Peptides against a protein of PDB entry 3V4O. Designs and how they scored, part 46

Target 1, 234 residues: chain A of PDB entry 3V4O
Amino acid sequence: DQPLAKDKVALLIGNMNYREHPKLKAPLVDVYELTNLLRQLDFKVVSLLDLTEYEMRNAVDEFLLLLDKGVYGLLYYAGHGYENFGNSFMVPVDAPNPYRSENCLCVQNILKLMQEKETGLNVFLLDMCRKRNDYDDTIPILDALKVTANIVFGYATCQGAEAFEIQHSGLANGIFMKFLKDRLLEDKKITVLLDEVAEDMGKCHLTKGKQALEIRSSLSEKRALTDPIQGTEY

## One batch from the design tools (peptide; aimed at target 1 H168)

Design b2_p23_7_s3 (made by RFdiffusion4, then SolubleMPNN; from b2_p23_7, 9 letters changed)
Fold by OpenDDE base, seed 4:
Structure b2_p23_7_s3 (fold): chain B 234 residues (1-234), chain A 23 residues (1-23)
Amino acid sequence: as target 1 above (234 residues)
Amino acid sequence: EKKKEEEIEKILEKMREEIKKLN
């Protein structure tokens, strides 16, 4: 009856101190808060800040190696990004200005690799802008090989995130994390949980019309972040 | 199961150490 995770692993990346792009503040607090929450959910968490392209690629590669049969994996990214023709890119801190696809990590490529894994649950959360990069001519990648997988993708789009961070001189959560952290520990199907987060964001006067959460999933099972790890006796 | 847990921990530690070295 109760779904079980073989194990729970999470990679959290927060990029703030960009060399050639505006610096961010929220990722620090967001990664910190999310780390604490995921640990409460018995995730093994690797939290990394201010990663170069090389470091990001290595971190993602190592994370993907952890995604085995029945494993719950969560990948979170907060930082600069862009979207061109359906391709989303995470921007490393050492990315040039302007950055191009060769300088960044393609989300869809990572998702494709994640789909190849027989994970019990695979959650990918992006907190980044979705502006077009006119300096990138990357074409859309081919469709993923697998039609379905237990994958949940959350894309938090922010208009004026920089403005929000600037207004708060102190360390404050990003808008997405502000709402996510309130529900993350709830024992609910992850897609339901994220949907509720999206609703909360939509109801809040501070975020209405400014930030939204896009949810994509192929999850056909009732999987929750609160699901117990197999072999653990309580 | 125990071996898998150990393997995961090892990989996680490796990740942390490698990134730390690069920073």
Scores: peptide ipSAE 0.029, ipTM 0.607, DockQ to the pose 0.028
OpenDDE base, seeds 1, 2, 3, 5: peptide ipSAE 0.028, 0.027, 0.028, 0.027; ipTM 0.618, 0.623, 0.610, 0.617; seed 2 fails the geometry check

Design b2_p23_7_s4 (made by RFdiffusion4, then SolubleMPNN; from b2_p23_7, 7 letters changed)
Fold by OpenDDE base, seed 2:
Structure b2_p23_7_s4 (fold): chain B 234 residues (1-234), chain A 23 residues (1-23)
Amino acid sequence: as target 1 above (234 residues)
Amino acid sequence: MEEEEKKIEEILEKMREELKKLN
């Protein structure tokens, strides 16, 4: 009765050392810790830091090639980003200032490609800014996610708000990862898990009014990151 | 698939080593 994954693959991207934008610190630790956690969940993990546009596009393309029917995929991005009228964009480290949509990776386009793969589960987690980019005039083209796509989308910031980092001593986690890491290994439906993370963030005085987690999904089945890979189940 | 797994593992290991140096 337990759902099974055909395989588990994850791509983690952390952009910190931007050429034309403020540098970040949290993605380094966040990617590292998330990598270790996902490995404990039997994910095959590719972790990449400070990707150019070319490298990011290639990485995403390769990740998409690994997705197939019944596969569990997880794509995580930490870095700069923006959202204009429903379209979200991940910003490569070599993006110009100001950046535009053609310099960035469109989240919705990636989600569209993911839904074509008929995955058993696909999780897309964004820890980035959700501020408006006044220099981008991209017209929103939003398609509804297919129910069969089993996609879960997590956006770890308030609409119009900037990402917030906890930087007290040395390298520290981003706020989202701080709460996510405490629950990621729980054997729960992924949407339930993320909802609990959202609640934890909402209760924290450090994040109240500064950062939140928005969850959107087309997940119609009880799927968890802890689901065993086919052939390895007990 | 085995070849892809090896490639992934190599990338991950390289990244782990780099991250350890930075942390």
Scores: peptide ipSAE 0.025, ipTM 0.537, DockQ to the pose 0.038
OpenDDE base, seeds 1, 3, 4, 5: peptide ipSAE 0.021, 0.021, 0.024, 0.024; ipTM 0.557, 0.560, 0.608, 0.612; seed 3 fails the geometry check

Design b2_p23_8 (made by RFdiffusion4)
Pose (drawn by RFdiffusion4):
Structure b2_p23_8 (pose): chain A 234 residues (1-234), chain P 23 residues (1-23)
Amino acid sequence: as target 1 above (234 residues)
Amino acid sequence: EEEEEELEEEIEEVLEEKREELE
């Protein structure tokens, strides 16, 4: 009755040095922090910075190869992003200005590929803005996803809104990681853990009225990032 | 201004270390 994971795998990407878009600073320290915390939770973690579109597609293919039945899969992205018609896109460092969906990675397509591997848990922590891209002409018409009841999204901000880091950030985490880092080691269902992070973030004066954590979850089983790996000793 | 440049140099060294540890 203790939920178990076949394995725990994560892919972390922080994009900062954009060629044609404002540069960011905090993704480095955000990725560094989450890598340490997830390693403490026995995840196998691939952590990468300043990825072009080509490198981002390769990184996700490698991550998909590590996924199999019952595996917990987690993707964290910190950098520029946008959201059109409910679909979230991650923007690589080589994105032109303006850019369209073909220059970016669609998170929903990644989730579809993860479900094909029959993972036991799918977690997406998207630390990016979610405003429309006016230059993105295209429409989704993506297939409906299977009902796997094991999907959790922890968006650093609401749809049509911005996610933030501290100006000339230096050593400071961005807003989402500033609060996520204090809770991530808790032995609680990931949905509940993210809800506590949402409450902590609500006390932050800098972001009142402009950034709030949005949790979207269909996870029915009580799964946590601290769940033991099957066949190891707990 | 000089003290601010020295502090920014130190922060860059720390960030570079964190970048190398991620390799």

Design b2_p23_8_s1 (made by RFdiffusion4, then SolubleMPNN; from b2_p23_8, 6 letters changed)
Fold by OpenDDE base, seed 1:
Structure b2_p23_8_s1 (fold): chain B 234 residues (1-234), chain A 23 residues (1-23)
Amino acid sequence: as target 1 above (234 residues)
Amino acid sequence: EEEEEELEKEIEKILEEMRKSLE
């Protein structure tokens, strides 16, 4: 009676070497670690680093094309970002300074497109800041705020500059990935797994009050990343 | 692994084509 995936596909994006913005360090190692873990979970993984706007849009489009009925999809992004009036934006490496919504990828738009897919499970993980961009006057997109159709959205955010600096400290992994990697292979409902990650982050003295994991889910079934692919023996 | 490599190559090809189009 275990749920089955038709297929498993993941797109991981890590942006570090920005042209007009501060360089990041954590995404490289985090993407690498997550790639290895997801492959152990039988995901087909595409990992991309330092994507321009065009490259990011194309990568996301191709990923969306892979999402179909019964497919397990996972999209991970680590890099610069911002949030204005409930809209979150991923920043490409070639984004100008200051960047605007026209230069970035809107998370809510992607989520809306994901809702149109009849996926068995769709996980979207963001590891970026949620700072306001005063140079962006984009109007909120209300219709894209709801997540449905077995979508699990995880948003790891830093509330302050200090938390961001900790990510750039001598730690090999970003803070979110540090806790995520310890639990990712567990055979648990994905929302339960992420809740445990959130709890671990909350108990850690380094992250308490500085970084939190926001989880939004429309998942009503007991779906796990460990669910076997249809046609395979288990 | 072979399927992953094929998918990666396909995406890389698309990205490379996009890069070339911008040059």
Scores: peptide ipSAE 0.020, ipTM 0.546, DockQ to the pose 0.028
OpenDDE base, seeds 2, 3, 4, 5: peptide ipSAE 0.017, 0.016, 0.016, 0.016; ipTM 0.565, 0.527, 0.503, 0.539

Design b2_p23_8_s2 (made by RFdiffusion4, then SolubleMPNN; from b2_p23_8, 10 letters changed)
Fold by OpenDDE base, seed 3:
Structure b2_p23_8_s2 (fold): chain B 234 residues (1-234), chain A 23 residues (1-23)
Amino acid sequence: as target 1 above (234 residues)
Amino acid sequence: SEEEKKKEEEIEKILKKMREELK
């Protein structure tokens, strides 16, 4: 029996033009290409660049409202970030230097909200740095994902990305997207697909030992991004 | 290259339009 999605929705965020932090280039092309791929998979895609804290919070809130029983959701973020004591934070373009948790969006809080939506599938992909922020004293929040949450979390690090971007043309993808785009349209369970992406990254001489994809999943069903929307034949 | 720059500008325009439609 072919699994069905009630609907497919995606929010893509790429932050590049930071006010008080180094500018990035990769998110532009990555968001663009991912948008096109997800549209081929019949996702309704909202793609946004250079969001302030206020705009990011609003965008995420609106995305969460679209999540419901049987819905397939995908949230992608590319930009600056940090990780302290198990808490990961996405950095808006208007964040001060140094930034703190009050200026950023907590990934774990978003994941907590996602697990309550009874989605058919929920994918959260992060392409950001995982460096410690010594200027943030936020108390760790450790919330375990529910077994029935059907959430797949992918975390791609940016370590060594500077060297990769220097060696490639101005329109080159980020390291993670370079490998993801080659497999994203495959009709496979999403965790299997991401695992293959991780293997590809590990075999590449450019990324070996520098970039890695961490996968965390509570998905117990065979769900793929290629699953058809209910009421349609593909 | 000049061609790459033009393509980048085109991408930026497309994404900007999408953002405006959301607002």
Scores: peptide ipSAE 0.234, ipTM 0.796, DockQ to the pose 0.166
OpenDDE base, seeds 1, 2, 4, 5: peptide ipSAE 0.028, 0.027, 0.137, 0.023; ipTM 0.661, 0.625, 0.736, 0.583; seed 4 fails the geometry check

Design b2_p23_8_s3 (made by RFdiffusion4, then SolubleMPNN; from b2_p23_8, 8 letters changed)
Fold by OpenDDE base, seed 1:
Formats: C-alpha cells, structure tokens, sequence
Structure b2_p23_8_s3 (fold): chain B 234 residues (1-234), chain A 23 residues (1-23)
C-alpha cells in the first residue's frame, strides 16, 4: 500500500542581496533549480527572493496556513544564518549589523508550528551559515519535536558560503544543491535520500571538512517526495 | 516604501493563489 499525499506545497526562500551583510550568489540558482525539480514531483511551489523580515514572516505564516492533515510540505531557505545554543536563525536581507534574534526568524519556532499541522510529511531544508552570533545573547527554551510530527529537517552548513559554489552546466550551485538535485527525484524514503546526499557530500573533496549535512527527523512512516497525490489520475 | 508594499502584495497574492488551488 503506497502512501498518498493530500496535496504537495513548497515555499522556497533565497536571500542574496543583503543591505548590511555580504551578498550571496548561490541562492538564486539553487532556488531556481529546486523549483523545477519540485514541480516535477507535483509540488505547488512559491519561490521568493531577497525577503525583508516582514516579508519573510508573512511568507512563512501564509505557508503554514497551507499545511493541513495529510499535506506534504517543504520549506527551503538559502541565505545567511546563525546558531546560538541549538537555536538556528534565518537572516532577512534588511537585518541590521549586527543582527539579533528579534530581527531574524527562529527555525525551531517554525518547526514547532509545523508539528501542529498533522501533515503527512514536513521537510525543512536549510542552506545557511551556522556560526555563533556573539552579539545575540538570547537563549530560547526549545522543546523537542513530537514523535508523530513527521518532520524531516536538513541543515546544510558551510564556513564562508560564498566560497562553496560549484559550476555545473554553466550554472553555479551551492554544494548542497549540487548533490541534492542529483537524488531529489529518486523514489526513496526522504530520510534515506538525504542520508545518501550527506554521504555524497562527505566523499567530495571540495566538501570534505568544509560542509556537512545534518539530518534530524521524527518521521516514523515511509514517506517520499515522489508519493502520489490522492485522487490524481495518471 | 511603495516598492516594499508592492512586493509584499505580490507575495501574499502568490500564496493566496496556492491556497485556492488547494481547495
């Protein structure tokens, strides 16, 4: 018996043109390629670039409203970020220098909200820096994800994101996206798929010791991005 | 400010369209 999705929705965010921080290049191409791949997987995809704090919060809030029982959701972010005491933050393009938690979006808070939606599958993928922000002393209280949340969290981190771009077919991708795009269409359990991506990254000379993919999941069911949508005729 | 407002409206529109497609 093959698992079925009620529907499939994705929000992709790529921040590049920061006002007070170094500009990035990879998110543009990465968001574009991921959009095309997810559409092949029958996801409804909204792709947004260079979001301010207000825009990011609104986009995430609206995306969360799309999540419902049995829905497959995927949230992707590429841009600047930081991590303090296990809390990860996505940095909007209008964030001040130095940025603080009140200017950024907390990943763990979003995950907490996702787990309440009773989705068939939630995938949250981050491609951002994971450095500590010495100017932010905020220590949020974090709750563990619910066992039944069916959430898969992938965190691709590198030191100096600008230095880790790979040109392929005339396009410059981030390293994470380079390996992800090669496997994303495979009919495999999403955790298995991401594990294979992580292994591929580990074997790459360019990535070894510089970039890693951390995977956390509460997925207790066999779920794949290739799972068909209920009521669809092929 | 006007450009920011326009972009926000565009974002909301895209997400709303997606919401309608899910109904």
Amino acid sequence: as target 1 above (234 residues)
Amino acid sequence: KEEERRKEEEIEKKLEEMREELK
Scores: peptide ipSAE 0.136, ipTM 0.776, DockQ to the pose 0.035
OpenDDE base, seeds 2, 3, 4, 5: peptide ipSAE 0.038, 0.122, 0.121, 0.024; ipTM 0.636, 0.765, 0.768, 0.592; seed 2 fails the geometry check

Design b2_p23_8_s4 (made by RFdiffusion4, then SolubleMPNN; from b2_p23_8, 10 letters changed)
Fold by OpenDDE base, seed 1:
Structure b2_p23_8_s4 (fold): chain B 234 residues (1-234), chain A 23 residues (1-23)
Amino acid sequence: as target 1 above (234 residues)
Amino acid sequence: EEEKKKKEEEIEKILEKMRESLK
C-alpha cells in the first residue's frame, strides 16, 4: 500500500542580496529550479527571495500553520548562515554586521515546532554555511528535540559555495542543488534519495572535501515526495 | 484546500516581497 499525503506544501527561501554581507548568486537559480520540480510533485509552493528578518519569521510562521496531520511539508533555505554550539541560524538579508542570534532564525526551534504538527512527512533542507560566528557568544537554551518519525533534515555545507560561485560565470546552481535536482523526482524513500545525493556529492572531485550533505532522520516509514495526495486519482 | 489557499495568501500579504514568479 502506497502512503498518501493529505496535502503537499513547500516554502522555499533564497537570500542573496544582503545589505551588509557578501552577495550570493546561487540561491536564485536553486529556488527557481526547486520550485519547478516540487510543482511537478504536486506541491503547493511558496517561493520567496531576499527576506528581511521580519518577513522571514512571518513566512516560517505561516508555513507552520499549513502543516497538519498527514500533510507533507518541505522547507528549503539557501543563504548565509552559521552554527554555534550545535545551533544553526539562518541569516536574513537585513542582518547587521556582525549578525547575532537575535537577528537570525534558529533552525532547531523551527524543527521543534514542526514536530508538533503530526505531519505525514516533513523535510527541512538547508543550503548554508556552517561556520562559527565568533561575534555571537550567546547560547540559546533550547529544549531537546522530541523523537519524531516524520522529519527528515538535510544540511548541505557551503564551504565550497563561494569558490563555486566565483569560478562559474553567470547563473549556476549551488553544488547541493546540482545533485539534488537530478534525483528529486525519483520515486524513492526520501532518506534513500538524499543518501544517494550525498553519495553523488562525495564521488565528485569538484565537491569532495568542499561540500557534504548531512542527513538526520527518524523516518521509519517508506515516505516519498512522489507519494500521491489523498483523493487524487492518477 | 480552501483554508490552505487562504493561508498561502496570508503569507504573501504579510511579506513585502510577495511570491516570486519563478517558473
Scores: peptide ipSAE 0.039, ipTM 0.630, DockQ to the pose 0.027
OpenDDE base, seeds 2, 3, 4, 5: peptide ipSAE 0.036, 0.033, 0.029, 0.029; ipTM 0.570, 0.603, 0.579, 0.625; seed 2 fails the geometry check

## One batch from the design tools (peptide; aimed at target 1 L24 G79 D127 Q167)

Design b2_p24_1 (made by RFdiffusion4)
Pose (drawn by RFdiffusion4):
Structure b2_p24_1 (pose): chain A 234 residues (1-234), chain P 24 residues (1-24)
Amino acid sequence: as target 1 above (234 residues)
Amino acid sequence: MEEIDDGDEEAQEKREKELEELEE
């Protein structure tokens, strides 16, 4: 009755040095922090910075190959992003200005590929803005996803809104990771853990009225990032 | 992701200095 993971795998991407868009600073320290915390939780973690579109597609293919039945899969992205018609896109460092969906990675397409591997848990922590891209002409009409009841999204911000880091950030985490890092080791269902992070973030004066954590979850089983890996000793 | 101003210029300079010292 203790939920188990066949394995725990994560892909972390922090994009900062944009060629044609404002540069960011905090993704480096955010990725460094989450890598350490997830390693403490026995995840196999691939952590990468400043990825072009090509490197981002390759990184996700490698991550998909590590996924199989019953595996917990987690994707964390810190950098520029946008959201059109409910679909979230991650923007690579080589994105032109303006850019469209073909220059970016669609998170929903990644989730579809993860479900095909029959993962036991799918977690997306998207630490990016979620405003519309006016230059993105295209429409989704993506296939409906299977009902796997094991999907959790922890968006650093609400749809049509911005996610933030501290100006001239130096050593400071961005807002989402500042609060996520204090809770991530808790032995609680990931949905509940993210809800506590949402409450902590609500006390932050800098972001009142402009950034709030949004949790979207269909996870029915009580799964946690601290769940033991099957066949190891707990 | 976007930057937000916390309104403390001394804190910004301190953070930059601490980062330069750490890189050295």

Design b2_p24_1_s1 (made by RFdiffusion4, then SolubleMPNN; from b2_p24_1, 10 letters changed)
Fold by OpenDDE base, seed 3:
Structure b2_p24_1_s1 (fold): chain B 234 residues (1-234), chain A 24 residues (1-24)
Amino acid sequence: as target 1 above (234 residues)
Amino acid sequence: MKEIDTGDKELEKKREEELKELLA
């Protein structure tokens, strides 16, 4: 049977103009292009740029309010970030230098909250560096995740590695988005789709030995971003 | 993210022009 989504909701965040950290360029175009693609897939999309800690937390809260049983939720982030002890942290534009976990948003905490909504699918696309932050030795105490088998992580880079952008062009995509956008509309299981993106990126001479897509998933059903919304099936 | 040098400025310039037209 064709899988159905009760609804499809996406939150896209692109942080570029950091106050205490190097500025970025790619998130502007990446968020724009991803917004257009997801809207073609009938996602309700909220796209935001250059968010402070306060604004990011509010955006996530509002996003969670739109989630419910059977809803497809997608969170995309482009900006600075780090990964400590298996936890991914998104860095707001007003974060201090150096930043700590208390200044950032933990992705795994967001996932926990999404699971409580009994969503049909949870997709995270994280276009950020994943190096360890040596200035933060805090180990977050997170609640145990439920076994929902509906989770997909697309990391723009490997654990402990960096993500790249082309800064000599004002309208160039990040490396991850450059390849993701070519396949995003395909009617395939989301993990299969991302695997093909990984192969495409792996053939790029610019990123060989520097950046590779990592897919981490627990998805027991054939869920695709192209799945129709309940009541609108053809 | 970090900057990467593509070494292909002409190709990127062409893409940039195409995107500007799309965004206009």
Scores: peptide ipSAE 0.134, ipTM 0.587, DockQ to the pose 0.522
OpenDDE base, seeds 1, 2, 4, 5: peptide ipSAE 0.102, 0.091, 0.172, 0.075; ipTM 0.584, 0.583, 0.618, 0.577; seed 4 fails the geometry check

Design b2_p24_1_s2 (made by RFdiffusion4, then SolubleMPNN; from b2_p24_1, 9 letters changed)
Fold by OpenDDE base, seed 5:
Structure b2_p24_1_s2 (fold): chain B 234 residues (1-234), chain A 24 residues (1-24)
Amino acid sequence: as target 1 above (234 residues)
Amino acid sequence: MKEIDTGDEELERKREEELKKLLE
């Protein structure tokens, strides 16, 4: 009865050392912690830090090659980003200042390509700001998405808002990961899990009124990150 | 992302170096 994944693969990208933008600290720790957690969930995890545009595009291409029918795909990104007209853009470390969409990777385009692979589940965890980029006035024309009912977006912050990191005791963590890591291993539908994370984040006085988790999903089945891989014994 | 709170930069740098090694 339990849903099965043909395989589970994750691409984690943490961009910190930007050339033309403020440097970040949290992505390093966040990627590390998430890597360990996802591996415990039997994900095949590729974790990369400080990627240029070229490297990011290559990483995504390689990630897509690992996807196939029934495969669970998870993309995590921590770094600078923006959102224009509902499209999320991940900013490479070598992006110019100001950056435009042509310098960045559009998450929705990646989703479209993932759908073509007939994946079993598509999870996006985006730990980046979602403010409008006023320096980019282009309206992206995206291909229509298929109705696959297997998509989950976990935005570290709500639309038009910023995502934050905290630095305490020599460690920097994103607010999102601070709470996500405590629940990620729970055997729950991914949207339910994220809802709980959202509630935990909501109790954080530090980011009250500043950052709130947004969950966007079209998931018609009870799928969890803990779902076993088909053909494997546990 | 933006920084919402600031810690010790030197300590953070050292920790960052350690963590980078772990990710290699």
Scores: peptide ipSAE 0.180, ipTM 0.573, DockQ to the pose 0.378
OpenDDE base, seeds 1, 2, 3, 4: peptide ipSAE 0.180, 0.165, 0.159, 0.182; ipTM 0.581, 0.575, 0.570, 0.556; seed 4 fails the geometry check

Design b2_p24_1_s3 (made by RFdiffusion4, then SolubleMPNN; from b2_p24_1, 9 letters changed)
Fold by OpenDDE base, seed 5:
Structure b2_p24_1_s3 (fold): chain B 234 residues (1-234), chain A 24 residues (1-24)
Amino acid sequence: as target 1 above (234 residues)
Amino acid sequence: MEEIDTGDEELEKEQEKKLEELLK
């Protein structure tokens, strides 16, 4: 019995041209490459670069409108970020320095909203730093998550660590995307796929001891990004 | 993600072009 998706929708955000923070290079190429791959997987992909707080919030809202029961939702983010108390925060390009949670988008809040849509699968690929932001001591009150057993987090780096990019010929790629792109089209359970990516990343001497993929999942079914959309001939 | 100071105007132009392609 092959799992079916009602639809497959992805939001890709790459922030690089920050106003008050160091600029990045990798998000541009990474978003582009991931867009092409996800389209091959029949995802409806919205790809956006250099979003302000307002624009990011709007993008997320629009993304959520495309989600419904049984839909596969994928959120990819590349940019600056931080993690406080287990909550991941994506930093908009117009965020102040220092930024606080009120200036950023909380991934777990987005997850909660995705769960309300009764999605079939929720995948988060976060290519951002996960260091604690010492300038933000706010403990957000988050709504409790439902037990949906369909959640997968792929963190480009370990908790409390940084994510890196490699510059080639004036362009940079994130380490995470470098390895993810080689396996993304494989017909495997998403957690298995990411585990293999983790092993591949582990062979990278440049980031050994500095960056390692972390997979956090509550996925009780064999769901893959390659799963066909219902109503389509397979 | 690791911080890189890209004070490169050419890079910004290239990024804009790629953005347009992504939005197409």
Scores: peptide ipSAE 0.174, ipTM 0.510, DockQ to the pose 0.254
OpenDDE base, seeds 1, 2, 3, 4: peptide ipSAE 0.188, 0.169, 0.170, 0.034; ipTM 0.537, 0.546, 0.583, 0.338; seeds 1, 2 fail the geometry check

Design b2_p24_1_s4 (made by RFdiffusion4, then SolubleMPNN; from b2_p24_1, 9 letters changed)
Fold by OpenDDE base, seed 4:
Structure b2_p24_1_s4 (fold): chain B 234 residues (1-234), chain A 24 residues (1-24)
Amino acid sequence: as target 1 above (234 residues)
Amino acid sequence: MEEIDTGNEEEEKKREEELEKLLK
């Protein structure tokens, strides 16, 4: 009755120690906690910290090699980022100041490549700022996406806004992960799960009016991160 | 991500604890 995954693969990237940008702290804890949770969900998880541009590109390439028809792919990123013209850019730790698109990884390009693998589910969890980068005037020319109806974006913040962390308090997680981790193991359609996370985060007094989770999805099937892997018995 | 200004960290910590209680 429920959907099955051929396999489940996740790439988690946490960038903190930027050379030319403010250092972060939350990605460390966030990646660790998410790793543990996804492993409980039988994901094959690759977790990496403080990646240069070269390393990030290689990590994505290796991640894509693990994807195939019916495979669930999840990409999590915590670090600096920006959004121009609807395209999300992840910033490597060695990015210059200011950075441009040529220095960063475009999430939508990764999505296109994931679609070519005929994945069963594509989930992006992006814990980064989504402000416009005025120093990047590049208008990306992207290939049209296929109509796969298996795409879910969980943005830690809304368009044009910032994602936050608390570095000096007892709160170790970023705001997004603080609430995501409490629900991630629930057997629910991923969009429903994220919607509940959004409501929980909306109750946070620290980020009220400053940060709000945005869900962007085209998911025509009731797919969950808890979906069993095909050929396995539970 | 960016660091959020909590103002009074002690006060904010208390508020966060209360929030956590509500979410449990």
Scores: peptide ipSAE 0.223, ipTM 0.590, DockQ to the pose 0.294
OpenDDE base, seeds 1, 2, 3, 5: peptide ipSAE 0.215, 0.204, 0.196, 0.201; ipTM 0.587, 0.543, 0.576, 0.588

Design b2_p24_2 (made by RFdiffusion4)
Pose (drawn by RFdiffusion4):
Structure b2_p24_2 (pose): chain A 234 residues (1-234), chain P 24 residues (1-24)
Amino acid sequence: as target 1 above (234 residues)
Amino acid sequence: TTTTTTTTTTTTTTETTNQQLTAR
């Protein structure tokens, strides 16, 4: 009755040095922090910075190869992003200005590929803005996803809104990781844990009225990032 | 010592008040 994971795998990407878009600072420290925390939770973590589109697609293919039945899969992205018609896109460092969906990675397509591997848990922590891209002409018409009841999204901000880091950030985490880092080691269902992070963030004066954590979840089983790996000793 | 402590507190308060945000 203790939920178990076949394995725990994560892919973390922080994009900062954009060629044609404002540069970011905090993704480095955000990625460094989450890597440490997830390693403490026995995840196998691949952590990468400043990825071009090509490197982002390769990184996600490698991550998909590590996924199998019952595996917990987690993807964290810190950098520029956008959201059109409910679909979230991650923007690589080589994105032109303006850019369209073909220059970016669609998170929903990644989730579809993860479900094909029959993972036991799918977690997306998207630490990016979610405004429309006016230059993105295209439409989704993506296939409906299977009902696997094991999907959790932790968006650093609401749809049509911005996610933030501190200006001239230096050593400071961005807003989402500032609060996520204090809770991530808790032995609680990931949905509940993210809800506590949403409350903590609500006390932050800098972001009132302009950034709030959004949790979207269909996870029915009480699964946590602290769940033991099957066949190891707990 | 007192003057140095007051000046440090005032500088920390000014730096915290002037904090701004960068969108990702």

